# Designs tried in a protein design run: peptides against a protein of PDB entry 7RZF. Part 301

Target 1, 358 residues: chain A of PDB entry 7RZF
Amino acid sequence: PFQEEHLKQLYKIVPIKDIRNLYVTFPIPDLQKYYKSNPGHYLGHLIGHEGPGSLLSELKSKGWVNTLVGGQKEGARGFMFFIINVDLTEEGLLHVEDIILHMFQYIQKLRAEGPQEWVFQECKDLNAVAFRFKDKERPRGYTSKIAGILHYYPLEEVLTAEYLLEEFRPDLIEMVLDKLRPENVRVAIVSKSFEGKTDRTEEWYGTQYKQEAIPDEVIKKWQNADLNGKFKLPTKNEFIPTNFEILPLEKEATPYPALIKDTAMSKLWFKQDDKFFLPKACLNFEFFSPFAYVDPLHCNMAYLYLELLKDSLNEYAYAAELAGLSYDLQNTIYGMYLSVKGYNDKQPILLKKIIEKM
Target 2, 358 residues: chain A of PDB entry 7RZF as posed
Amino acid sequence: PFQEEHLKQLYKIVPIKDIRNLYVTFPIPDLQKYYKSNPGHYLGHLIGHEGPGSLLSELKSKGWVNTLVGGQKEGARGFMFFIINVDLTEEGLLHVEDIILHMFQYIQKLRAEGPQEWVFQELKDLNAVAFRFKDKERPRGYTSKIAGILHYYPLEEVLTAEYLLEEFRPDLIEMVLDKLRPENVRVAIVSKSFEGKTDRTEEWYGTQYKQEAIPDEVIKKWQNADLNGKFKLPTKNEFIPTNFEILPLEKEATPYPALIKDTAMSKLWFKQDDKFFLPKANLNFEFFSPFAYVDPLHSNMAYLYLELLKDSLNEYAYAAELAGLSYDLQNTIYGMYLSVKGYNDKQPILLKKIIEKM

## One batch from the design tools (peptide; made by RFdiffusion4, then SolubleMPNN)

Design b2_p27_6_s2 (from b2_p27_6, 14 letters changed)
Fold by OpenDDE base, seed 4:
Structure b2_p27_6_s2 (fold): chain B 358 residues (1-358), chain A 27 residues (1-27)
Amino acid sequence: as target 1 above (358 residues)
Amino acid sequence: SEFEREFMELIKELLEENEKTKYYFPW
């Protein structure tokens, strides 16, 4: 559907809000029929990954990008788009060409590594969890949504089609990845800095923009994107829950936390969930130190310690979040507070990692 | 965001103008 004249285009768009965004867009075939494998989701997961060696990690390290989202979006009938969207810093706005170069370097890394079945399996598992524990939607909105997607999915699968992955299709992943090339790119930069520098107005909303051809030299630079050794595939996510068993309510379950351990060094309270019956837990730890707030020096040392600890845990933060786990670390006047929340199955793994970093 | 929607609509419009060439991509 796209002629060459529609490719390799740069759009400079003036937003209403003070935002700075870069959209790197690739036309791709309609992948709707491949919803069971969802190759676009696979690529979006990797390109949008926030862990060590990710595209975002590198772009953040340079101070150019705050957030990154990658994925497929519906286009007109018969085609889709793969879009990489980044939130640009002021500095990043000056380095758009370099940002896009890094995107193509990461894409090249994905080509070099090839499709990974374990990554697909993680996506499958994550989506299954999301589906299983999806919150209730408003009936009207839900019905309307379902009615809309009935055009795309069999009736028997309409409820699950957006979530459940069933087939690993490396061929489709490679096919989509082959479309993510500089010669197939449409770039949109959104910034107020383009105000007064536009020559076109969008028909529907009156958005001011300028369209320019991307210089051939720039396209060639992106085409010659090498393998950047800083880019790595993510490590396996150890936090993805696999056990969702809910233990029966204890006969002596109290409506309030019960003290189940009382020693000179520790007190432990426990409350079983008697309301939601979810395979989730909240672990809260209060660490007491007489030195934590004794003077300004100790207070600052405690603060610095916690900041260093947080930094050391950053490698796990994104993976934990994806898996429905969260942790929080706070300084208190008495010492330190640690909270671990989410699916209970892998909480011990996260907790162990936290303790090992302490 | 509302802006993302607007942008996507802009992209869609630009693409709709090219619908006449759909015959060449059987996929």
Scores: peptide ipSAE 0.033, ipTM 0.497, DockQ to the pose 0.044; fails the geometry check
Fold by OpenDDE base, seed 2:
Structure b2_p27_6_s2 (fold): chain B 358 residues (1-358), chain A 27 residues (1-27)
Amino acid sequence: as target 1 above (358 residues)
Amino acid sequence: SEFEREFMELIKELLEENEKTKYYFPW
């Protein structure tokens, strides 16, 4: 449905709120029928990845972008959009062309590496976990949602279709990647800095905007995007849980934490979950040091140590979060506090990594 | 044009959704 005149366009939009956003949008075929493979989800997972070697990591390092989201969205008349959305810094607003160049460099990296079955498997596993342990929805909203999606999915699959991946389709991934090209781009920049510089008003909402053709020279620059050595595929996420066994309640389980270890160097309290019955655990560690708060120098050293430790753990933070694990590190007047929460299966792996960085 | 309208509607929807931190757009 999109003609050439609708492509390679730049929109400068004035928001009501003081926000700075960049939307890089590509028209793509309707992918609804491919819900079992969901190639848009695969690409959104990689393009929106926040780990080392990701698009976001590079753009953050330059101080241009705060957040990045990638994925498919419904369009009209049987087509969809693939959208890369970033929150721009003030500096990033001045480097939009370069930001988009980096996007195309990352996309080029994805083309060069080709579809990865292991990445699909991780997406499948993550979605399965999300489905299995999803929160209870409000009945009215849930019923309305189900009624709506009955038009798209078989009755037997309506509950699972949005979550459960079944088919690895590298051909469809490549097909979508082939649509993510500069000649197929629509760009929207949202900033209050365009106030008074617009010449059009949207009919329904009164949004002020300016539309311009993207110069051919800029399109060519993006078309010539080479491989950037800073971009890498993510490593395998080792935190994805695979064991969801719930241990039976102990016969002597107490409603309060029991002291199960008492030594000169450590005390350990344990309480089994008797309420939620989830394959999750909360590990809390309080470290005591007589030096942590003895004077201002030691206090500042302890603070600096913790900040450095947090920085060193950044490489794991996103992968852990995706897998339903979290950690927290805090300074205390007595020393340091560490908390590890989430699915219990891979908590030992995360804990080991934290300890190794300490 | 009809296409401009559809695109502006899309951007509006995206602006409304951006209030929540997401790693990718949901299906």
Scores: peptide ipSAE 0.047, ipTM 0.675, DockQ to the pose 0.429; fails the geometry check
Fold by OpenDDE base, seed 1:
Structure b2_p27_6_s2 (fold): chain B 358 residues (1-358), chain A 27 residues (1-27)
Amino acid sequence: as target 1 above (358 residues)
Amino acid sequence: SEFEREFMELIKELLEENEKTKYYFPW
C-alpha cells in the first residue's frame, strides 16, 4: 500500500544520454489475475493511440511531444504501475504541467465515454493476429520466457495468456481508471537540463535526481481537468484482417514474377508466395510521368505533391500499422513509387484510401 | 523507501527500454 507521502511526487532526473522524457506513473493493484480481460492493455491502447482525437495527436499539434506510450508495468509483489511515457521536445519540457493536464483531460474523456466493448474486441482481434503470426523466437530465449511466466499462468494457458483476451470486464477498466487520478500520481522528468540542479544520488545506479512534492495548486488544477472537445475515441480500425486464407500454389508458379498484364498504360507482374505461406502480400507500384524530372520546378512540384499526399494519409497510418499494414511513398526520377505491405485481406481498403487521396 | 527504490528501478528500466525499442508496444 502506497502511503500518502509517496504520492504527488516529482522527480527531476539527469540522464546519461541526451534524452527528454516524461513519465507519469500511477500505482495500481496487481492485475495479473485478470490477464484474460487485461484492463491495463485496454487503457494502454486508448491512451497510447496515435489517431485523430488522441492524446498524442493533440500534444504533437502543440509541438510538445514526439511519441507517447501508455500501459501497465509490473512492480513489486502486490501492486503494479500504470505509466504514461512521452518523448518531450525542448518546448514540451517547458510545458510539463500542461501536458499532464491534457493527460487527465483524456482520462476524463475515457471515464465519460465508459468502457467500449468494440474497443476490447479490436484489442482481442489484434492480439489474436499477433499471436497467430508471431515470428519464430530463438528457442532458448523463448524457453526462458515461458519458464518465467509459468509462475503466473496455468500450464495449459502459458502460451496464450499474454496474447489472447477472453473476457470483457468493464468493471475492471473502471477500477483502473479510478486509480489514474492526480492524487495518485508520481511524475518523473528526465532531462540533461537538470544537470547541476540535483541534490540526490540514487544509491544503486548513481543517477542524479531531485525529488520535490508537487504543489497542491498543481494537483488541484489536474483534478479540475475539464473535458477537452479535441479528445475523441478512435474510430473502428477498418484494416484489421479477418481472412487469413492462403490460396494454393498454382501449378505453373514461376520462381520469378510473371508478366500477367501488358498494356500501353500498364505492366503487371505477379509472383505467388512459395516460401513463407503467410496471408501477406507486397504491392509495389511505379508511376511514370514524363514531367516528374523535366526541370527543377517540376521536380519540386512532384516532391511537394508527395509530401502533401503523405500528410493527407496520416489519419490512416497508425490504424494501418496496428493492423499489420504499411505503405511507403517515394519520389523517383521517373515519377512516384508506392508500396503497400502486410496482411493481404485489407490491403485493397488501404490502397483505395491512398488512391482516393491521390 | 523500498517504494522509491522500486520506482527508480522502474524508471531505469523504462529508460533502457526506450533506448532499445523505437516502438514500445506495452504488450
Scores: peptide ipSAE 0.056, ipTM 0.681, DockQ to the pose 0.370; fails the geometry check
Fold by OpenDDE base, seed 5:
Structure b2_p27_6_s2 (fold): chain B 358 residues (1-358), chain A 27 residues (1-27)
Amino acid sequence: as target 1 above (358 residues)
Amino acid sequence: SEFEREFMELIKELLEENEKTKYYFPW
């Protein structure tokens, strides 16, 4: 179905909006029947990972990329695409070849490490959480979506098929990974910088573009991508919740926060959720320091401290977010504000990490 | 080719999604 003439092509596309995007696309077989293993999700999770040693982390460190998304997308009948999409900086637009080289270096790292069952298990757990605590969708949109996917899944599985992973299939992961090669690439660069440099117009939407063959020398360069020592598999996500128990309402639950601890150095207010009944909590901390805003020097030092603290916590930010946890740190005129939100089960772990960095 | 058309449609969809939604690749 994919003839050689359709591969190793570069598209330069003029957007309507002022955006800079790079789409690195690989044709892959139709994997719809393997929805229970979803090898594309596994690869998308790793390629799109934002933690230390990730593709995005390295590309950000170079100042070339702001965001990165990886995953499979449906194509026409009988095939799919695996796509790596990045938001390019102005500098990144000048280094597209190098960015793609780094992509292939990361893919090579994935080949070298092989499929990891623990990564699959994390994906499975995350998806299960997402399914269980899925927000209510608008009925019309939801019914339309379900109607659309009824063609792909058994009726009994239609509600769960997109979320619940059941089978670890390393063979399918390797199969998809084998399709992520330079000889199988289609590249699209989207930038206003191509305005006036295009020679084709898309018939349906009037999008201006130029199509070019990627030079063989560039393909060879990508084929010879070595292992980059900066790339590492992510560590296990310690923030994934496992306990979703909802505690019963206390008999004397107040409609407002109650003072539960009052000491010379601290006050603690608590309010039990009496409305949502979710296994989530919001922890808010206000730290007071008489030195925080006493003079311009101390104010600047407090600001610098917080920026350094935020930077030191970056290694946990993505993993926490994936697990449905978030934190916020802000300077106040009295000191510092910290908020931790999300599933309550692993909040103590995140809080401990924050405190240890403080 | 049919494939080129499909690819362009894909890119268009991605662009539209980028315009409408935060880069949520529907995983």
Scores: peptide ipSAE 0.045, ipTM 0.675, DockQ to the pose 0.310; fails the geometry check

Design b2_p27_6_s3 (from b2_p27_6, 15 letters changed)
Fold by OpenDDE base, seed 5:
Structure b2_p27_6_s3 (fold): chain B 358 residues (1-358), chain A 27 residues (1-27)
Amino acid sequence: as target 1 above (358 residues)
Amino acid sequence: SEFEREFMELIKELEKENEKVKSTFPW
């Protein structure tokens, strides 16, 4: 059992590199035996979500945080950590207490909504896709990794254990959520701004740090974190592929893109994949406008239009990325370039959303 | 304490991971 002296601690750490990070850590039980349900992955998926109503979206809107990662990490024997890691802005470094308050407000939202089986199913489906279409790793690195994890998993499951979710365990999700409390917190702030303000040096790496108890008033403030109406659970990810059918090679398949449509307003080239045989496609669109580069005003308007378009698509970007879809939008001297890449099944959905915002 | 050491090791591992992520995605 963690002694009370180990909890409610703040570490101010001087980094080697010019980075600003906040680590909000919670000691949790060893969950290794629950790899088939992986409650830490479920919570990490939600806490680390980047969509509308997410913790990151709110913290970004305040200008305090650039990135956020949530998840479990291995600890010493018999325990793990759940960690929320954020990249802090300069302004965010001044608002660490409020950032952590928002974290506890989001955690309180997760408690209020309870475990969602559909979220678990999405995690399961995403992990199954990642497993099925896993890139070839270098044999040496892969063998070394497998040898390391053989200590944790049955031999028959060692290849699948890190990916394949099998069991929805709401009880374990609630158990982990119950550990994510202010009374169990350890906070580390990493910033060069603490240089010359530290009183300890870590023996192994010479890292300069200061350790302080978090004031009881601050702990109470976090304990009184209520529901913030800005926080919402993510919507269902419509971009998760379900069809992985690979069409047979056409008998007339050309080694180069063939012109399959030629009109006054459009040309279309097509090349079937004859090399990789993956359920993936690359859609590339070049839009031509005589107005795009006529003068500096039109150039700036075309730029502003594209930035506004990108901003309007941010709500879909993260969900698409999680599902193995990506898009790119660029200004060109002729107009605009759009690329959509990834699993072909849901590309029409993403493309439609892009076109509807255009 | 053993726990403080493990915590500091964890933070350093996370720093290294963050560095790798930043190196793979040059912003």
Scores: peptide ipSAE 0.036, ipTM 0.679, DockQ to the pose 0.221
Fold by OpenDDE base, seed 1:
Structure b2_p27_6_s3 (fold): chain B 358 residues (1-358), chain A 27 residues (1-27)
Amino acid sequence: as target 1 above (358 residues)
Amino acid sequence: SEFEREFMELIKELEKENEKVKSTFPW
């Protein structure tokens, strides 16, 4: 049982490096036995989401936060922490109370919407993809990791337990959400701006810090967090691959790209994968324009066009990345370069969206 | 308290993780 004296605390910590971080932490029960449902992963996925209507999107729009991570971490025996970690801007460091208010508004939105089975299914599918196509780890590191997790999982499940979700447990999601309350919060702010303003030194690492009780008025403000209409659940991720078929190698497959289409307006080269045998593709497009580099004005216009295009695609970038898709857009002296990489199944969807924004 | 120690250790681990992430994604 956490003593009340350990809750509602603010730590101002001096880092060695020039970093600005905010850690909002909540003590939660030990969830290890619930690895098949992994309610902490479900909540981390939503709280850490980067799409439209996410917590991060709102905090970025205000210029307060660069990155956000949410998830569970192991604590002492019999409990865990749920942690929301943000990289603060200089301006964000001045608005920590408001940032945390937005966190509680988002958490309140999650309570109001309730557990969503479709979100769990997306997490399940993403984790299954990650497991199936996991890169080869160094044998020594992998064996050591497996040996460590044998204490937590049955031998038969030890390889899959960290990835494969099996059970949708809305009750456990609600249970964890019930722990994500202002009365249970511990806040750490890490910034060099606290140098010379600390009164304690941590015994193990020599870290300088100041500990303060969070004022009851601030706790009450967070407890009264309303529903912010800017916060929305993510839309379904249309980029999650479902087809992993690997086409057989053609008998006439060349070790180099072959020209398979030659027209006045386009050339297409194709090379089948003869090495990796993954359900992945790399699509590379070079667009030629005689105007792209004709003078400094046109060059700058082409640059601005590409920046605007990138900005217009930001809504898809995160969802695509989660699904193992990436795209890149670059200006060239001849025009524009586009690449789309990752699982081949949903590449046409991403490519279509890119082309529609062009 | 043991809890305070574990919390501070956790923050230090998180700092190291964040530094690694920043190093892998040169902003």
Scores: peptide ipSAE 0.030, ipTM 0.654, DockQ to the pose 0.237
Fold by OpenDDE base, seed 4:
Structure b2_p27_6_s3 (fold): chain B 358 residues (1-358), chain A 27 residues (1-27)
Amino acid sequence: as target 1 above (358 residues)
Amino acid sequence: SEFEREFMELIKELEKENEKVKSTFPW
């Protein structure tokens, strides 16, 4: 059990590589028995969300953080850690206290809103998709992994236990969320800026570090984290596929793209998947404009247009990516290229949103 | 303490995972 002396600690760690990471860590109970509910995944999904009103969105807007990951990790026997990991900018390294304050403001927002069954359902659906369409692993690595996880899961569930959510447990979500408090925090800052400022060396890896108690005044600031009106729960992810039907091969299916539409304004090529048999499609659009590359001014205008378009689509990018959809926008010498890839079910929704922003 | 060791091991594992994630998602 974590003694009080192990809490409210700050570690300044010297990395081998030139990296700047912040790890905000909370001891939590062992949640292994709750794998069917996986409350740590629910919280990790929300805390690690990248959409509008997310923790990452606010920290990025301040120029302090590049990436954010939240989730549970296995600890020693009988406990786990919940970890919020961020990639720090140089400026963010100067604002660690404020970054952590924003983390606690977001956590306070999650407390105020309470557990959301629809969010759990989205996590369930996303994990089910990930399981169903999981790539083939190397047999040796896979067998070793399975042998390891057999200690945690029934034999009949060992293949599904890491993916398939079955039970919405708001009580467990609240229990974990109650452990995410400033009085329970352990902070690690990883930066080369601590070189020559450390007083300890870790015995196993020779890692240089300094350990400090977090001042009580700082803990109190984090305990008094208010509701920041910039933080919002994510909107429902409309891109999560629900239809995985694979259409039968057409009798006249060509091994190459066939021209199925030819007009003065548009040509359309189509090829059915004859190899993978996945409920996925690749939609590629080439837009032609005689003005796109006529002179340097028009080239720059076309570039700026595309950058503005990309920026206007950022609200959908993360939700689409989570759902296994991707899009790409590129300038060409003829105009613009758009690609939409992934599960075919919700591609029309994403495509419509892209076209509406154009 | 045993706890400090476990925590440092965890941080090192996370560093390795972050490196793998950065390698799998080429920016």
Scores: peptide ipSAE 0.049, ipTM 0.691, DockQ to the pose 0.235; fails the geometry check
Fold by OpenDDE base, seed 2:
Structure b2_p27_6_s3 (fold): chain B 358 residues (1-358), chain A 27 residues (1-27)
Amino acid sequence: as target 1 above (358 residues)
Amino acid sequence: SEFEREFMELIKELEKENEKVKSTFPW
């Protein structure tokens, strides 16, 4: 459906709000029939990854980008779009060509490494967890959603089709990667800086924009994107839960936390879940130090310590979040507070990582 | 073109989605 005249186009768009966004868009085939393998989700997971060696990590280190999202979106009948969307800094707005070069360097890294079955398995496991522990939706909204997707999926699979991955299809991953090329790109830059510099108005919404062809020299620069040694595939996510066993409620379970350890150096309270019956736990630690708030110097030292600790834990934060784990670190007038929340299976791993950095 | 319209609609939808994400993280 896309003619060559529709490709290699740049749109400069004036937003209503003060936002700076870059949309790098590729036309792709309709992938709906491949929902069991979902190659667009695989690529979106990697391109949108936030860990060390990711596209976002490098673009953040340059000060050009705040956030990045990658994925497929429905288009018109018979095709889809793959979109890489970034929130631009003021500096990033000046470096759009270089940002897109880094995107193509990362895509080239994905081509060089090839499809990874372990990454597919992680996506499968994460989606299975999301399905199994999905929150209750409002019945009206849920029914309307299901009615809409009944056109796309068999009745027997309509509840699972958006979540459950069944088939690793490296051929389809490669097929989509082959569409993510500079010659197929459509770029949109959204910024108020284009106000008064537009020559077109969109008829339906009155959006002001300018359309330009991307110069052939810029396309060639992106086509010649080399491997950037800073880009790496993510490491395996060690926080993905695999055990969801719910322990039976103890006969003597109290409705309140019970003191189960009392020593000169520590007190421990425990309460079993008697309400939700989820394979989740909340671990809360309060650390007491007589030095934490004794004077302004010690208070600032305690603050700096915590900020350094948080920074040292950033490498785990995204992987933990994807796996449904979270942690929080706060200074208190008495010392420090730590919380670890989420699926209980891998909480000991995250807690160990935190303690090792402390 | 019909294609340009669809692309502009797509960008507008994405803008609305980004606004929702920013509104859910009131820093």
Scores: peptide ipSAE 0.045, ipTM 0.686, DockQ to the pose 0.210; fails the geometry check

